# Designs tried in a protein design run: peptides against a protein of PDB entry 3T6J. Part 57

Target 1, 375 residues: chain A of PDB entry 3T6J
Amino acid sequence: PIVESYIGFIESYRDPFGSRGEFEGFVAVVNKAMSAKFERLVASAEQLLKELPWPPTFEKDKFLTPDFTSLDVLTFAGSGIPAGINIPNYDDLRQTEGFKNVSLGNVLAVAYATQREKLTFLEEDDKDLYILWKGPSFDVQVGLHELLGHGSGKLFVQDEKGAFNFDQETVINPETGEQIQSWYRSGETWDSKFSTIASSYEECRAESVGLYLCLHPQVLEIFGFEGADAEDVIYVNWLNMVRAGLLALEFYTPEAFNWRQAHMQARFVILRVLLEAGEGLVTITPTTGSDGRPDARVRLDRSKIRSVGKPALERFLRRLQVLKSTGDVAGGRALYEGYATVTDAPPECFLTLRDTVLLRKESRKLIVQPNTRLE
Target 2, 372 residues: chain A of PDB entry 3T6J as posed
Amino acid sequence: PIVESYIGFIESYRDPFGSRGEFEGFVAVVNKAMSAKFERLVASAEQLLKELPWPPTFEKDKFLTPDFTSLDVLTFAGSGIPAGINIPNYDDLRQTEGFKNVSLGNVLAVAYREKLTFLEEDDKDLYILWKGPSFDVQVGLHALLGHGSGKLFVQDEKGAFNFDQETVINPETGEQIQSWYRSGETWDSKFSTIASSYEECRAESVGLYLCLHPQVLEIFGFEGADAEDVIYVNWLNMVRAGLLALEFYTPEAFNWRQAHMQARFVILRVLLEAGEGLVTITPTTGSDGRPDARVRLDRSKIRSVGKPALERFLRRLQVLKSTGDVAGGRALYEGYATVTDAPPECFLTLRDTVLLRKESRKLIVQPNTRLE

## One batch from the design tools (peptide; aimed at target 1 Y13 R364)

Design b2_p21_1_s2 (made by RFdiffusion4, then SolubleMPNN; from b2_p21_1, 10 letters changed)
Fold by OpenDDE base, seed 1:
Structure b2_p21_1_s2 (fold): chain B 375 residues (1-375), chain A 21 residues (1-21)
Amino acid sequence: as target 1 above (375 residues)
Amino acid sequence: PEPAYSVLAPHPWIPMDPAIE
């Protein structure tokens, strides 16, 4: 088997300012079959990047072909085991040197192990579909998230010599219709500039890319889905995201007005975006469980994903990227924190829903290190 | 004050299932 590993100060999610990495490491074995799908995605990456909802001027000037592998983790040392990794975590290096993508396949497999009777917040008519397609949809989402999410977008930079990596006279901000008015200066990075929202904001962008591009027929084809299966994968991927947005409330601390998990915050933001789109796309309905206690149901209208969801996500995702590219921290913070705000305002009453989420919290799964053996 | 990211909270770099900690 092919063995992969990394070690060091890698992820900065635990740093409130998104700068200092936590020491971690893993040893894993390459899953060749799943890696082959990701390689097909890599082969299409340059073309798929053009499908993202921002002008080419906001995309990387040169596509640097990354590596992408699916790994079965044997051991992981750290505060948490990720399902996907995109490294390095430095945008400047990603833009100039490239990046590597990793999917920790067996971590995803643990997440796939869902008991129907314990599956919360879904309608009964969605549960079987969700169970069937959760795994495959995760594979799609992870691939897109890492490769085309984290791997996309350009930062406008003025270097130490005063030179710009974009034409100030010709590049137009698609949101304002004006020339570019802000950029990253020498020494400024994504993390340093966006600070407290950087990690979650970037995860939100990456997740949004996944949802947006999973609608593309070529993506589904790469993963081996067509026809009704492809539509079900799309539906379950979006359904999983909106459900995750509700589940995310567990990781919000009302008394501190803060989020304790960047990815879950990102998923809540996406939920808010899709709820804002309206038109019956997403509905969260408080209910009463069989135990007589509060419950809730999330409904996603699959027929409105393309007509309502996609345009809403397109606009949002474009704004995320434009604000990121231009280093517009004020605008970015206003946008992101606006959607990340948790109140008890109707109709959603998210703080009330949070109580329901906590009440219905699933038992934590323990990930046990596997052993390999010859038979 | 509670840190921005809780030590007790899982930090799945992508996982969609909050039950994985």
Scores: peptide ipSAE 0.025, ipTM 0.564, DockQ to the pose 0.102
OpenDDE base, seeds 2, 3, 4, 5: peptide ipSAE 0.023, 0.021, 0.023, 0.024; ipTM 0.575, 0.558, 0.579, 0.582; seeds 2, 3, 4, 5 fail the geometry check

Design b2_p21_1_s3 (made by RFdiffusion4, then SolubleMPNN; from b2_p21_1, 10 letters changed)
Fold by OpenDDE base, seed 1:
Structure b2_p21_1_s3 (fold): chain B 375 residues (1-375), chain A 21 residues (1-21)
Amino acid sequence: as target 1 above (375 residues)
Amino acid sequence: PEPAYSVLAPHPEIPMDLALE
């Protein structure tokens, strides 16, 4: 088998300022079958990048073809095992040198261990569909998230010599209709400028890219889904995201007004965006469980994903990218923290829902090191 | 251009928590 590994100070999620990396390492074997799907996605990446909701001037000048591989993890050393990885974390290097994407396939396979009777916060009619398509939808989401999420977008930069990597006279900010008024100066990075929100903001952008592009027929075709199956994969992917946004409340600390997990914060933000879209797209309903204690149900109207959800996500995602490209920290923070705010205000009453989430929380799942054998 | 392979500082991860729930 083909063996891959990495090691070092990699992810900065544990650093409140997004600067210092946590020591991490893994050893994995290549899943050839799933890797082939990601290779097809890579082959289509340049075209798919054009489908993202920002002008070409906000996209990389030249797409650098990345490596993308599905891996089955044998050993992972770190505080948490990811489902997917995009490296490096430095935007400048991603733009100039390229990047690598991996999907940790056997981590995603944990999704198949979900018991129907224990699946929380879903309508009964959605449970079977969710269980059936959770895995496949994750493959799609991870691929898009890593390759076209983290792998997309241009940072406007003025170098030490005063030269710009964009035409100041012709590039227009699609949000304002005006010329570009802010950019990254020499020595400024995404992490250095956006600091405390950088990681979560970027995850939110990447997750949003996944949701947005999973609607594209070519994407579903690449992953081998057609017809009703493709629509079910889309539905479950979106449903999973809005459910994750609710589950995210576990990782919010009201007393400190802090999020303890960047990805979950990102998913909560997306939930808020989709709730704001209204029109019955997403509904969270407090209920009473069979045990007589508080419960909740998340409902996503499938018929409104394209008509209501996509436009809302498009606008939001474009805004995220424009603010990122221009280094507009003030605007970016205002936007992101606005959606990341957790209050008990009606109609959602998120702090109350948080209590419900905590009440329904399952015991922490443990993943143990696998063994291998020749067959 | 040749496919880029970088073992440099890693990019944001999708955590296992998404897969577990």
Scores: peptide ipSAE 0.023, ipTM 0.567, DockQ to the pose 0.067; fails the geometry check
OpenDDE base, seeds 2, 3, 4, 5: peptide ipSAE 0.020, 0.014, 0.020, 0.023; ipTM 0.589, 0.513, 0.584, 0.569; seeds 2, 3, 4, 5 fail the geometry check

Design b2_p21_1_s4 (made by RFdiffusion4, then SolubleMPNN; from b2_p21_1, 10 letters changed)
Fold by OpenDDE base, seed 5:
Structure b2_p21_1_s4 (fold): chain B 375 residues (1-375), chain A 21 residues (1-21)
Amino acid sequence: as target 1 above (375 residues)
Amino acid sequence: PEPAYSVLAPDPWIPMDPALP
């Protein structure tokens, strides 16, 4: 088998300012079959990037072909095991040498190994479909998230000598219709400017890219889905995201008005965006469980994903990218924190829903080091 | 100058259902 590993101070999600990495390490084996799918996705990446809802001037000038591999983790040392990784975390290295994407496939498998009777917050009619397609939809989402999410978008920069990496006279902000008014100065980075919201904001952008591009037939074909199967994968992917947005409330601390997990905050934001779209696309209904205690159901109208969901996500995703590219921290923070605000205001009553989420919380999964054998 | 592209801290994509068995 092909073995891969990494070790060092890598991820900075535990740093409130997104700067200091925590110590991590893993040893994994390459999953050749799934890696082949990601390789096909990489082969189509340059074309798929053109499908993203921002002008080419806001996209990378030069496409750098990344490496993408699916890995089965044998051992992982750290505070949490990710499902996907994009490395390195150094901007200078990413620009000059490129980046590598990895999917930790067996971590995903553990995550979607859910018993039907324990599956919360879904309509009964959706449970079987959800169980069937959650795994495949995860593969699609992670691939898009890592490769075309984190791997997309341009930052406008003025270097130390005053030179710009964009044409100030011709590049137009698609949101304002005006010339570019802000950019990153020398020494400024995404993390340094956006600080406390940087990680969650980027995760939200990446997740949104996944939802948006999974609607493209070519993406589904790469993963081996066509016809009704493709539509089911799309539906379950979107359904999983809106459900995750509800589950995310577990990671909000009302007393401190803060989020404890960047990815879950991102998923809540997406839920809010799709709820705002209205027209019956997403509905969260408080219910009573079989035990007589509070419960809830999330409903996604699959027939409105393209007609209602896609346009809403398109507008939101474009705004995320434009604000990121221009280094507009004030605008970005206003947008993101607006959607990340958790109140008990009707009709959603999110703080009340949070109580329901906590009530229905299952025991956290424990991931244990596997044994290997030769066959 | 080389164009600067979006590079965020690596995404340790966290599974969607942390609270489910």
Scores: peptide ipSAE 0.027, ipTM 0.547, DockQ to the pose 0.065; fails the geometry check
OpenDDE base, seeds 1, 2, 3, 4: peptide ipSAE 0.022, 0.025, 0.024, 0.024; ipTM 0.595, 0.590, 0.600, 0.594; seeds 1, 2, 3, 4 fail the geometry check

Design b2_p21_2 (made by RFdiffusion4)
Pose (drawn by RFdiffusion4):
Structure b2_p21_2 (pose): chain A 372 residues (1-112, 116-375), chain P 21 residues (1-21)
Amino acid sequence: as target 2 above (372 residues)
Amino acid sequence: SYGPATAGLAAPPFPTAFAPP
């Protein structure tokens, strides 16, 4: 459609429980030139789902070209203006018929070297160069194969299923599936506090995982003297964001104040656990004399160490999502999402520095439409 | 009959404000 639109109580992020949605609405026009660069990603999107760490029976049944667009926003009502979105928020529909992917083009043109804190003098160079371009990649993947992948196991009214039980097996355990989503049950209704952050973490992780693929970069025009940087800046940005996320964590209440930031911190911790000097947090000192930190990501070890930690992570997340296993999901997540002062990082002590170098986000003014 | 789930946002949204008429 020339004009794209949507509204309702949709994103569930701000419900302390995680079920009730916050009202919003938007009207934006579809840009053509930048969209083809996405519809391309949609065309070849079919294959990639099978590159995911879980078997094809642990994935949605068919596939689709649900849609991927680039929208110049006219009116976005509500608290915030996301860079991209995958909706509607009803999973059942995501699997049965489809969903949509939205990359807002003109919001980007808004959001773009001393404020590059927790980086090095190199890095921030590659950051300034490849952040914008890589942003499209990470968004495309986050929206398309982030939430586009995965399958829910639901018990329909009668004792039957939405799938064939005897032929499905859990790679982690080896047994046959003993858990699932029963009638009326949904992602938020079960995982609740964690559902948002958990699902987002999975999406971003698949973002990096498939951001390692030559094809996708060929779609975005990245290869050779190109294919490097953009991948690096992407991962580096992910780990840095995992650092900045401490600001949005409340230690007194042992509570996270966001899904994205928390998820990002989790991915950071998983990478840190992979070890092998791939990632480092250094309690440095800024030129101003105050405290500071430098995030060190060895790029040569990206495929040899980091990737395994990813696909094992995604495999677990997805496995626990399909069977709807909350116990394992939490124990696997809230353990990764835990914040403590234990070395050789001391995140409780690092959070202070993160708050000192903290940023306050900008404001996006919006135009009106007068009736003549 | 379908229950809602978490919307797939690519990044935390930016704050917004309407311009006065």

Design b2_p21_2_s1 (made by RFdiffusion4, then SolubleMPNN; from b2_p21_2, 13 letters changed)
Fold by OpenDDE base, seed 1:
Order: sequence, then C-alpha cells, then structure tokens
Structure b2_p21_2_s1 (fold): chain B 375 residues (1-375), chain A 21 residues (1-21)
Amino acid sequence: as target 1 above (375 residues)
Amino acid sequence: TLGSGPTGLTAPGLPVVRAPE
C-alpha cells in the first residue's frame, strides 16, 4: 500500500483569530480507485476554474496543478477528523508554490452510516434517495471544495517594493464597476485581515464553489454520473447542504452570539442565502413528531436549483470572492455576519428551530481507529 | 456528528474539515 502522512501546526479553527494552527497529524493509505477520480478532476481543474463566477482577473494568473489523493485514514491525531484537506493554509504559498488536496474517504464512509429511521429533518420521500446518494454526493462536494474552492481565487497584493500583482488601470471590480480600490499590503494575509471570520468565510466560499460547480455536467461525468443519476447526485448534494444549515444551529451559542464551528456556520450562511432567494426553493416547516414533541422538515425544490438556486449562489459567491481578493474586511464582514446572524424572526424563527435541532440531536459518534492487515 | 467541532465532521451530514487559505 501507498502510505501518506503529515504532521504539524496546520488548521487554525481553534484559534479565535484564525491564525494559530493546531498541532495535528495522520497516517493513511491511498485509495487508488477514488484517487483516480480526483486525478481526472485535477486534469479538468484549469478549465473548471473558468466556470467560477468571477472575472479571470480575480483568478490566479497561472494554474498550478496540485496533487489530489483519496486516503483511508489509519490514525488521526487532533481535535477532529476532517473529510477533506487542502494544504498549505497560506494563500501566498498556494498562489506561488501550489497545494495538495486529500480526501479522507473512510471518514466520509462513516458519516454515511445513518439509519433511515434516525434520519432527521427530511421528507419521507427524500430519505431513500438521500441515503443512496449521500456518499457519492459527498465525494463530489469534497473534491470540488478542496480543489476548486480552496484552490481558487487571487488576492490582490502590493508588494514591499510598491508593485501590484494586477493592472490597476484595467482591472474592474465586477460588483462596483469601478477600479480596484483596496488590496493586501506586504505582510498582510487572509487570516490577518479577516481574523475572526476568516476560517468560516473561506469554508463558506469553498462549500459554495462545490454547490455551484456540481451543476456542471463535466464534473458529474468525472465522478462517473450521467443522466438521472447525475441529477440525483446534484439534488442530494444541495439537499444535504440545506439540511446541514439547519443542523448547524447546534453549534450556535445564543448567549454569546457566537459560532463554535466554522464549517457549520458556513453551511448556515448558505442556507440563509438560498432561503433569501425565495420562490419556494427551500422550505423549512416546523412539525410535530410522533412523540408529540417539536420536529422540522427541510424541503428543496429540485426544479428550482438551476433557475433560482444557481443565480442566488452565483451572486453570493462572486461577492465573497471579490471582497476576499480586494481585502475589503468591512464589506466582507458585513456580508458574512449578516447571513450568519441567528434570530427568532419570522418566518424561519431560527432560535426556535435551534431548540428543535437540539431536541432531535443524535448521540455523538466516536470514530475508532481501524485494525488493518495486509493480505 | 462525526469528529470534534472545530476541525472535524460536526454535522451528521457533511464531514468536511478544510484548511484555511
């Protein structure tokens, strides 16, 4: 078997300022079959980057082909086990030196193990489809999220010599129609500027890239899905995201007005964006369970994903990228925190829904290190 | 939820931890 490992101060999710990495490490074995799909995705990455909803001037000047590997993790030391990883976590290095992507395939497999009768917040008609396609849709989402999410976009920089990495006279901000008015100065980084929202904001951008690009037929083809199967994978991927946005409320602390998990905050933001799109795309309905206690159902209208969902996500994702590229912390914070706000305002009544989410919370799953042998 | 909060699969659904840029 091919063995991979890493170790060091890598992820900054536990730092309130999003800067200091937590010490972590893993040992894993390459899954060759799944890695082949990611290799095909890498081969198409340069072309797929052009499908993202920002001008080429906001994308990297030169595409650097990364490695992408699916891994079955044997051991993981850290506060949590990810499903996917994109490293290094330095934008300057990603832009100039490149990056590596990994999918922890067996972590995803564990997450897929949900019994139908325990699956919360879905319509009965969606449960079987969700169970069937959750795994495949996650593979697609992780691949896109790591490679084309974290691996995309340009930061506008003025170096220590005063030179810009963009043409100030010709580059236009697509949101304002004006020339670029802000950028990163020498020594400024994504994390240093956006600080408390940096991690969650970036995860939101990456998740949004996944949802947006999973609509592209070439992406589904790379993963081996065509026709009705491809449409079902798309539907379940979007359905999973809006469900995750509801589940995210578990990780909000009303008393402190804060989020305790960056990815879940990101998923809630996406839910809010898709709810704002309206037109019956997403519906959350409070219900009463068979036990007489509060419950809820999330419905996604499949027929409106492309007509309503995609345009809403396109606009939002473009705004995220433009604000990131220009280092506009004020605008970025206003946008992101606006969608991340949790209130009990109608019609959603998110604080009330949070109580429902907590009531229906599943017991924490423990991931146990596997016992392996060579055959 | 799989894994622990900040760096782990926190949602029953999407187990994604990703590196910040």
Scores: peptide ipSAE 0.023, ipTM 0.612, DockQ to the pose 0.064; fails the geometry check
OpenDDE base, seeds 2, 3, 4, 5: peptide ipSAE 0.021, 0.021, 0.021, 0.020; ipTM 0.590, 0.615, 0.642, 0.605; seeds 2, 3, 4, 5 fail the geometry check

Design b2_p21_2_s2 (made by RFdiffusion4, then SolubleMPNN; from b2_p21_2, 12 letters changed)
Fold by OpenDDE base, seed 3:
Structure b2_p21_2_s2 (fold): chain B 375 residues (1-375), chain A 21 residues (1-21)
Amino acid sequence: as target 1 above (375 residues)
Amino acid sequence: SLGRSPTGLTAEPLPVVRAPE
């Protein structure tokens, strides 16, 4: 078997400023079958990058073919086990040297262990579909998130010699219609500039890329889905995201006005974007559970994903990228913190919904790592 | 920026059988 491993100060999620890495490491075995799907995605990546909703001038100048491998984790040492990994975590290095993507396949497989009776916040009619397609939709989402999410976009940089990696005279900011007015200077990084929002903002961008590109037929074909199955995978992927946005409230601390998990904050932001789109795309309805206590239901109108959801996400995702590329911290913070704000304002009443989420919270889940054998 | 975290899922022990290369 092919064994993969890494170790070191890698992820900065535990640093409020997104700068200091936590020491982590893993040992895993390559899943050849799933890796083959990701290799097909890699083969299409250069073309799929062109489908992202920003001008080519905001995309990497040269496509660098990354590695993408599905791994079955044998051991993972760290504060948490991700579903996917994109390394290195330095945007400048990703642009110049390339990157490696990993899907932790057996972590994703946990989705198949979901019991129908324990599945919260979904309509009964969606539960069976959700259970059936959660795993496959996760494969799609993680692949897109890592490869085309974290692996996309350009930072505008002025180097130590004063040279720009973009044409100042011709590149136009699509949001303002003006020339580029801000960029990263020598020594400035994504994390150093965006600081407290950097990790969550980037996760939000990557998740949004996943939702946006999963609508592309070629993506579903790569993963082996066609016809009604492809549409169900899309639906469940979007449904999972809006549900996750509700679940995210568990990780918000009202007293401190802070988020404790970057990905969950990102998912809440996406939920807010899709709710703002209106037109009945997403509906969160407070209900009463069978136990007589508060509950809630998330509804996603699948018929409105392309007509309402996609345009809303497109505009939002473009704005995320433009602000990232230009190093516009003020604009980026205003946008992101605006959507990340949790209040009890109607109609959503998110603080009240948070109480419901906490009430319905499952006991702490433990990840038990597997054994493997050679036959 | 970095890896994707799942929504607080528990990974059950998944025995993996691998063939030699």
Scores: peptide ipSAE 0.008, ipTM 0.522, DockQ to the pose 0.075
OpenDDE base, seeds 1, 2, 4, 5: peptide ipSAE 0.018, 0.014, 0.015, 0.015; ipTM 0.558, 0.523, 0.538, 0.541; seeds 1, 2, 4, 5 fail the geometry check

Design b2_p21_2_s3 (made by RFdiffusion4, then SolubleMPNN; from b2_p21_2, 14 letters changed)
Fold by OpenDDE base, seed 2:
Structure b2_p21_2_s3 (fold): chain B 375 residues (1-375), chain A 21 residues (1-21)
Amino acid sequence: as target 1 above (375 residues)
Amino acid sequence: SLGGGPTGLTEEGLPVVRAPE
C-alpha cells in the first residue's frame, strides 16, 4: 500500500488567535479507488475555479495543480480527526508554491452509518434519503471544500519592496465598484489580520464553496452521480449543511458569547445566510418528541436550492472572498460576526433551539482507530 | 480542513473507523 503521513504543528483551531498550531500527526494508506475521483476533480479544478462568484482578479494568477488523495487513516494523534485537509495553512504559500489535499475516507465512513431511529431534526420523509446519500454527498463536499474552497482566492499583497501583486489601476472591487483600497502588507497574514475569526471565516468560505459548486453537473459526474442520484446528492449535501447549522448550537457558549468549534460556527453562519434568503428555502420548526420533550425539524425545499439558495450563497461567498482578498478586517468581522451572533430573537429563537439541541444530543462517542496487516 | 462535528463525525455513527482494504 501507499503510505502517507504528516506530523507537526499544523492546525490552529485551538488557538483563539488562529496562529499557533496544535501538534498533530497521522499515518494513513491511500485509497486508490476514491483517489481516482479526486484526481478527476483536480483535472477540472482550473475550470471550476472560474465558476466561483468573484472576478479572475480575485483568483490566483497562476493555477498550481495540487495533489489530492483519499486516505484511510490508520492512526491519528490530535484533538480531533478531520475529514479533509488542505496544506499548507498559509495562504501565501498556497498561492505561490501550491498545496496538497487529502480526504480522510474512513473517517468519513464513520459518519455514513446512522441509525434511522437516532437521526435527529429531520423529517421522516428525508431520513432514508439522508442515510443513503450522507456519505457520498460528504465526499463531494470534502473534495470541493479542500480543493476549491481552501485552494481558491487571492490575497492582495504589497511586498516589502512596495510592489503589488495586482494592478491597482485596473482591479475593481466587485462589491464597491471602486479600486482596491486595502491589502496585506509585508508581514501581514490572513491569521494575523483576522485573528479570532480567521479560522471559522475560512471554514465558512470553504463550506460555502462546496455547497455552491456541488450544483455543477460536472462535479457530480466526476463523483459518478447522474440524473436523479445527482440531484439527491445535492439535496442531501445542502440538507446536511442546514442540519449541521442547527447542531452547531451545541458548540456555542452563551455565557461567554463564544464558539468552541470553528467549523460548526461556520455551518451556523451558513444556516443564517440561507434562512435570511427566505422564500421557504429553510424552515426550522420546534416540535414535541415522543417523550413529550422539545424537539425540532429542519426542512429544506429542494426546489428552491437553485432559485433561492444559490443566489444567496453566491452573494455571501463573494463578500467573504472580497473582504478576505482586500484584508478588510473591519468589514469581514462585521459581516461574519453578524451572522455568527446567537440570540433568542424570533422567529428562530436560537438560544431556545440550543436547549433542544442539547437535550437531543447523544453522548460523544470515541473513535476507535483500526490496524491493518498484510496478507 | 473539514473538521469534526456532526457533518464529518456523527454522534449516531459507528464508533470504529473502517479499516482500509
Scores: peptide ipSAE 0.032, ipTM 0.625, DockQ to the pose 0.103
OpenDDE base, seeds 1, 3, 4, 5: peptide ipSAE 0.025, 0.030, 0.031, 0.024; ipTM 0.616, 0.632, 0.654, 0.612; seeds 1, 3, 4, 5 fail the geometry check

Design b2_p21_2_s4 (made by RFdiffusion4, then SolubleMPNN; from b2_p21_2, 13 letters changed)
Fold by OpenDDE base, seed 1:
Structure b2_p21_2_s4 (fold): chain B 375 residues (1-375), chain A 21 residues (1-21)
Amino acid sequence: as target 1 above (375 residues)
Amino acid sequence: SLGRGPTGLTSEPLPVVRAPE
């Protein structure tokens, strides 16, 4: 077997300022079959980057071919096990030296093992599809999230000598129609500049890239989905995201106005974006469970994903990228925190929904490593 | 942190424990 490992101060999610890494390490075995799909995705990455909803001037000047591998984790040391990883976490290094992507396949597999009777917040008609396609859709989402999410976009920088990595005269901000008015100065990084929102904001961007690009037929083809299956994978991927946005409320602390998990905050933001799109795309309905206690249902109109969802996500994702590229912290914070705000305002009443989410909270799952033997 | 994506998780990342023999 091919063994992969990493170790060090890698992820800064536990640092409120997003600066200090937590010590983390893993040992894993390469899943060759799934890795082959990611290799095909890598082969298409340069082309797929052009499908992202920002001008080429906001994308990396030079494409650097990354590695992408699916891994079955044998051992993981850290506060939590990710589904996917994009390293290094330094944007400058990603832009100049390249990056590596991994999908932790067996972590995903365990996460997929949800019993139908325990599956919360979905309509009965969606449960079977969700169970069937959750795994495959997550593979797609993780691949896109890591490779084309974290692996995309350019930061506008003025170096220590005063030189810009963009043409100030010709590059236009697509949101304002004006020349670029802000950028990163020497020594400024994404994390240092956006600080408390940096991690979640970036995860939101990456998740949004996944949802946006999963609509592209080439992506589904790479993963081996065509026709009705491809549409079901798309539907379940989007459905999972909006459901995750509801589940995210578990990780919000109302008393502190704080989010405890960056990815879940990101998913809540996406839910808010898709709810704002309106037109019946996403509906959250409070219900009463069979036990007589509060429950809820999330509905996603699959017929409106492309017509309503995609345009909304496109606009949002472009704004995320433009604000990131230009180092516009004020604009970025206003945008992101606006969507990340949890209130009890109608019609959603998210604080009330949070109580429902907590009431329906599942027991923490444990991932137990099976023994691997050479036959 | 920009590189970590528990994309498949609907909850906090899960600890991996070795299966008992």
Scores: peptide ipSAE 0.019, ipTM 0.579, DockQ to the pose 0.268
OpenDDE base, seeds 2, 3, 4, 5: peptide ipSAE 0.022, 0.018, 0.018, 0.021; ipTM 0.597, 0.537, 0.573, 0.576; seeds 2, 3, 4, 5 fail the geometry check

Design b2_p21_3 (made by RFdiffusion4)
Pose (drawn by RFdiffusion4):
Structure b2_p21_3 (pose): chain A 372 residues (1-112, 116-375), chain P 21 residues (1-21)
Amino acid sequence: as target 2 above (372 residues)
Amino acid sequence: FAGIAGGPPFPVASQGSVVSE
């Protein structure tokens, strides 16, 4: 459509429980030139789902070209203006017929070297160069194969299923599936507090995982002297964000104040666990003399160490999502999401530095439409 | 579930509207 639109109580992020949605609405015009560079990603999107760490029976049944667009925003009502979105928020529809992927083009043109804290003098160069371009990649993957992948196991009214039980097996355990989503049950209704952050974490992780693929970069025009940087800046940005996320964690209440930031910190911790000197957090000192930190990500070890930690992670997340296993899901997540002062990082002590170097987000003014 | 990419949304300074003259 020339004009794209949507509204309702949709994103559930701000419900302390995680079920009730916050009202919003938007009207934006579809840009053509930038969209083809996405519809391309949609065309070849079919194959990639099978590159995911879980078997094809642990994935949605068919596939689709649900849609991927680039929208110049006119009116976005509500608390915030996301860079991209995958909707409608009803999973059942995501599997049965489809969903949509939205990359807002003109919001980007808004959001773009001393404020590059927790990086090195190198790095921030590659950051300034490849952040913008890589942003489209991460968004495309986050939206398309982030939430586009995965399958829910639901018990329909009768004792039957939405799938064939005897032929489905859990790779982690080896047994046959003993858990699932029953009638009326949904992602938020079960995982609740964690559902948002958990699902986002999965999407971002698939983001990096498939951001390692030559084809996607060929779609975005990255290869050779190019294919490097963008991938690096992407991962580096992920680990840095994992550091900045401490600001949005409340230690007193042992509670996270956001899904994205928390998820980003989780991915950071998983990478740190992979070890092998791939990632480091150094309690440095800024030129101003105050405290500081430098995030060190060895790029040569990206495929040899980090990728395995990823596909094992995604495999577990997805496995626990399909069977709807909350116990394992939490134990696997809230354990990764835990914040403590234990070395050789001391996140509780780092968080202070993160708050000193903290940033306050900008404001986006919006135009109106007068009726003549 | 509504997946939002690109991290947390940008705050809104003022919202757009349809104005009748």

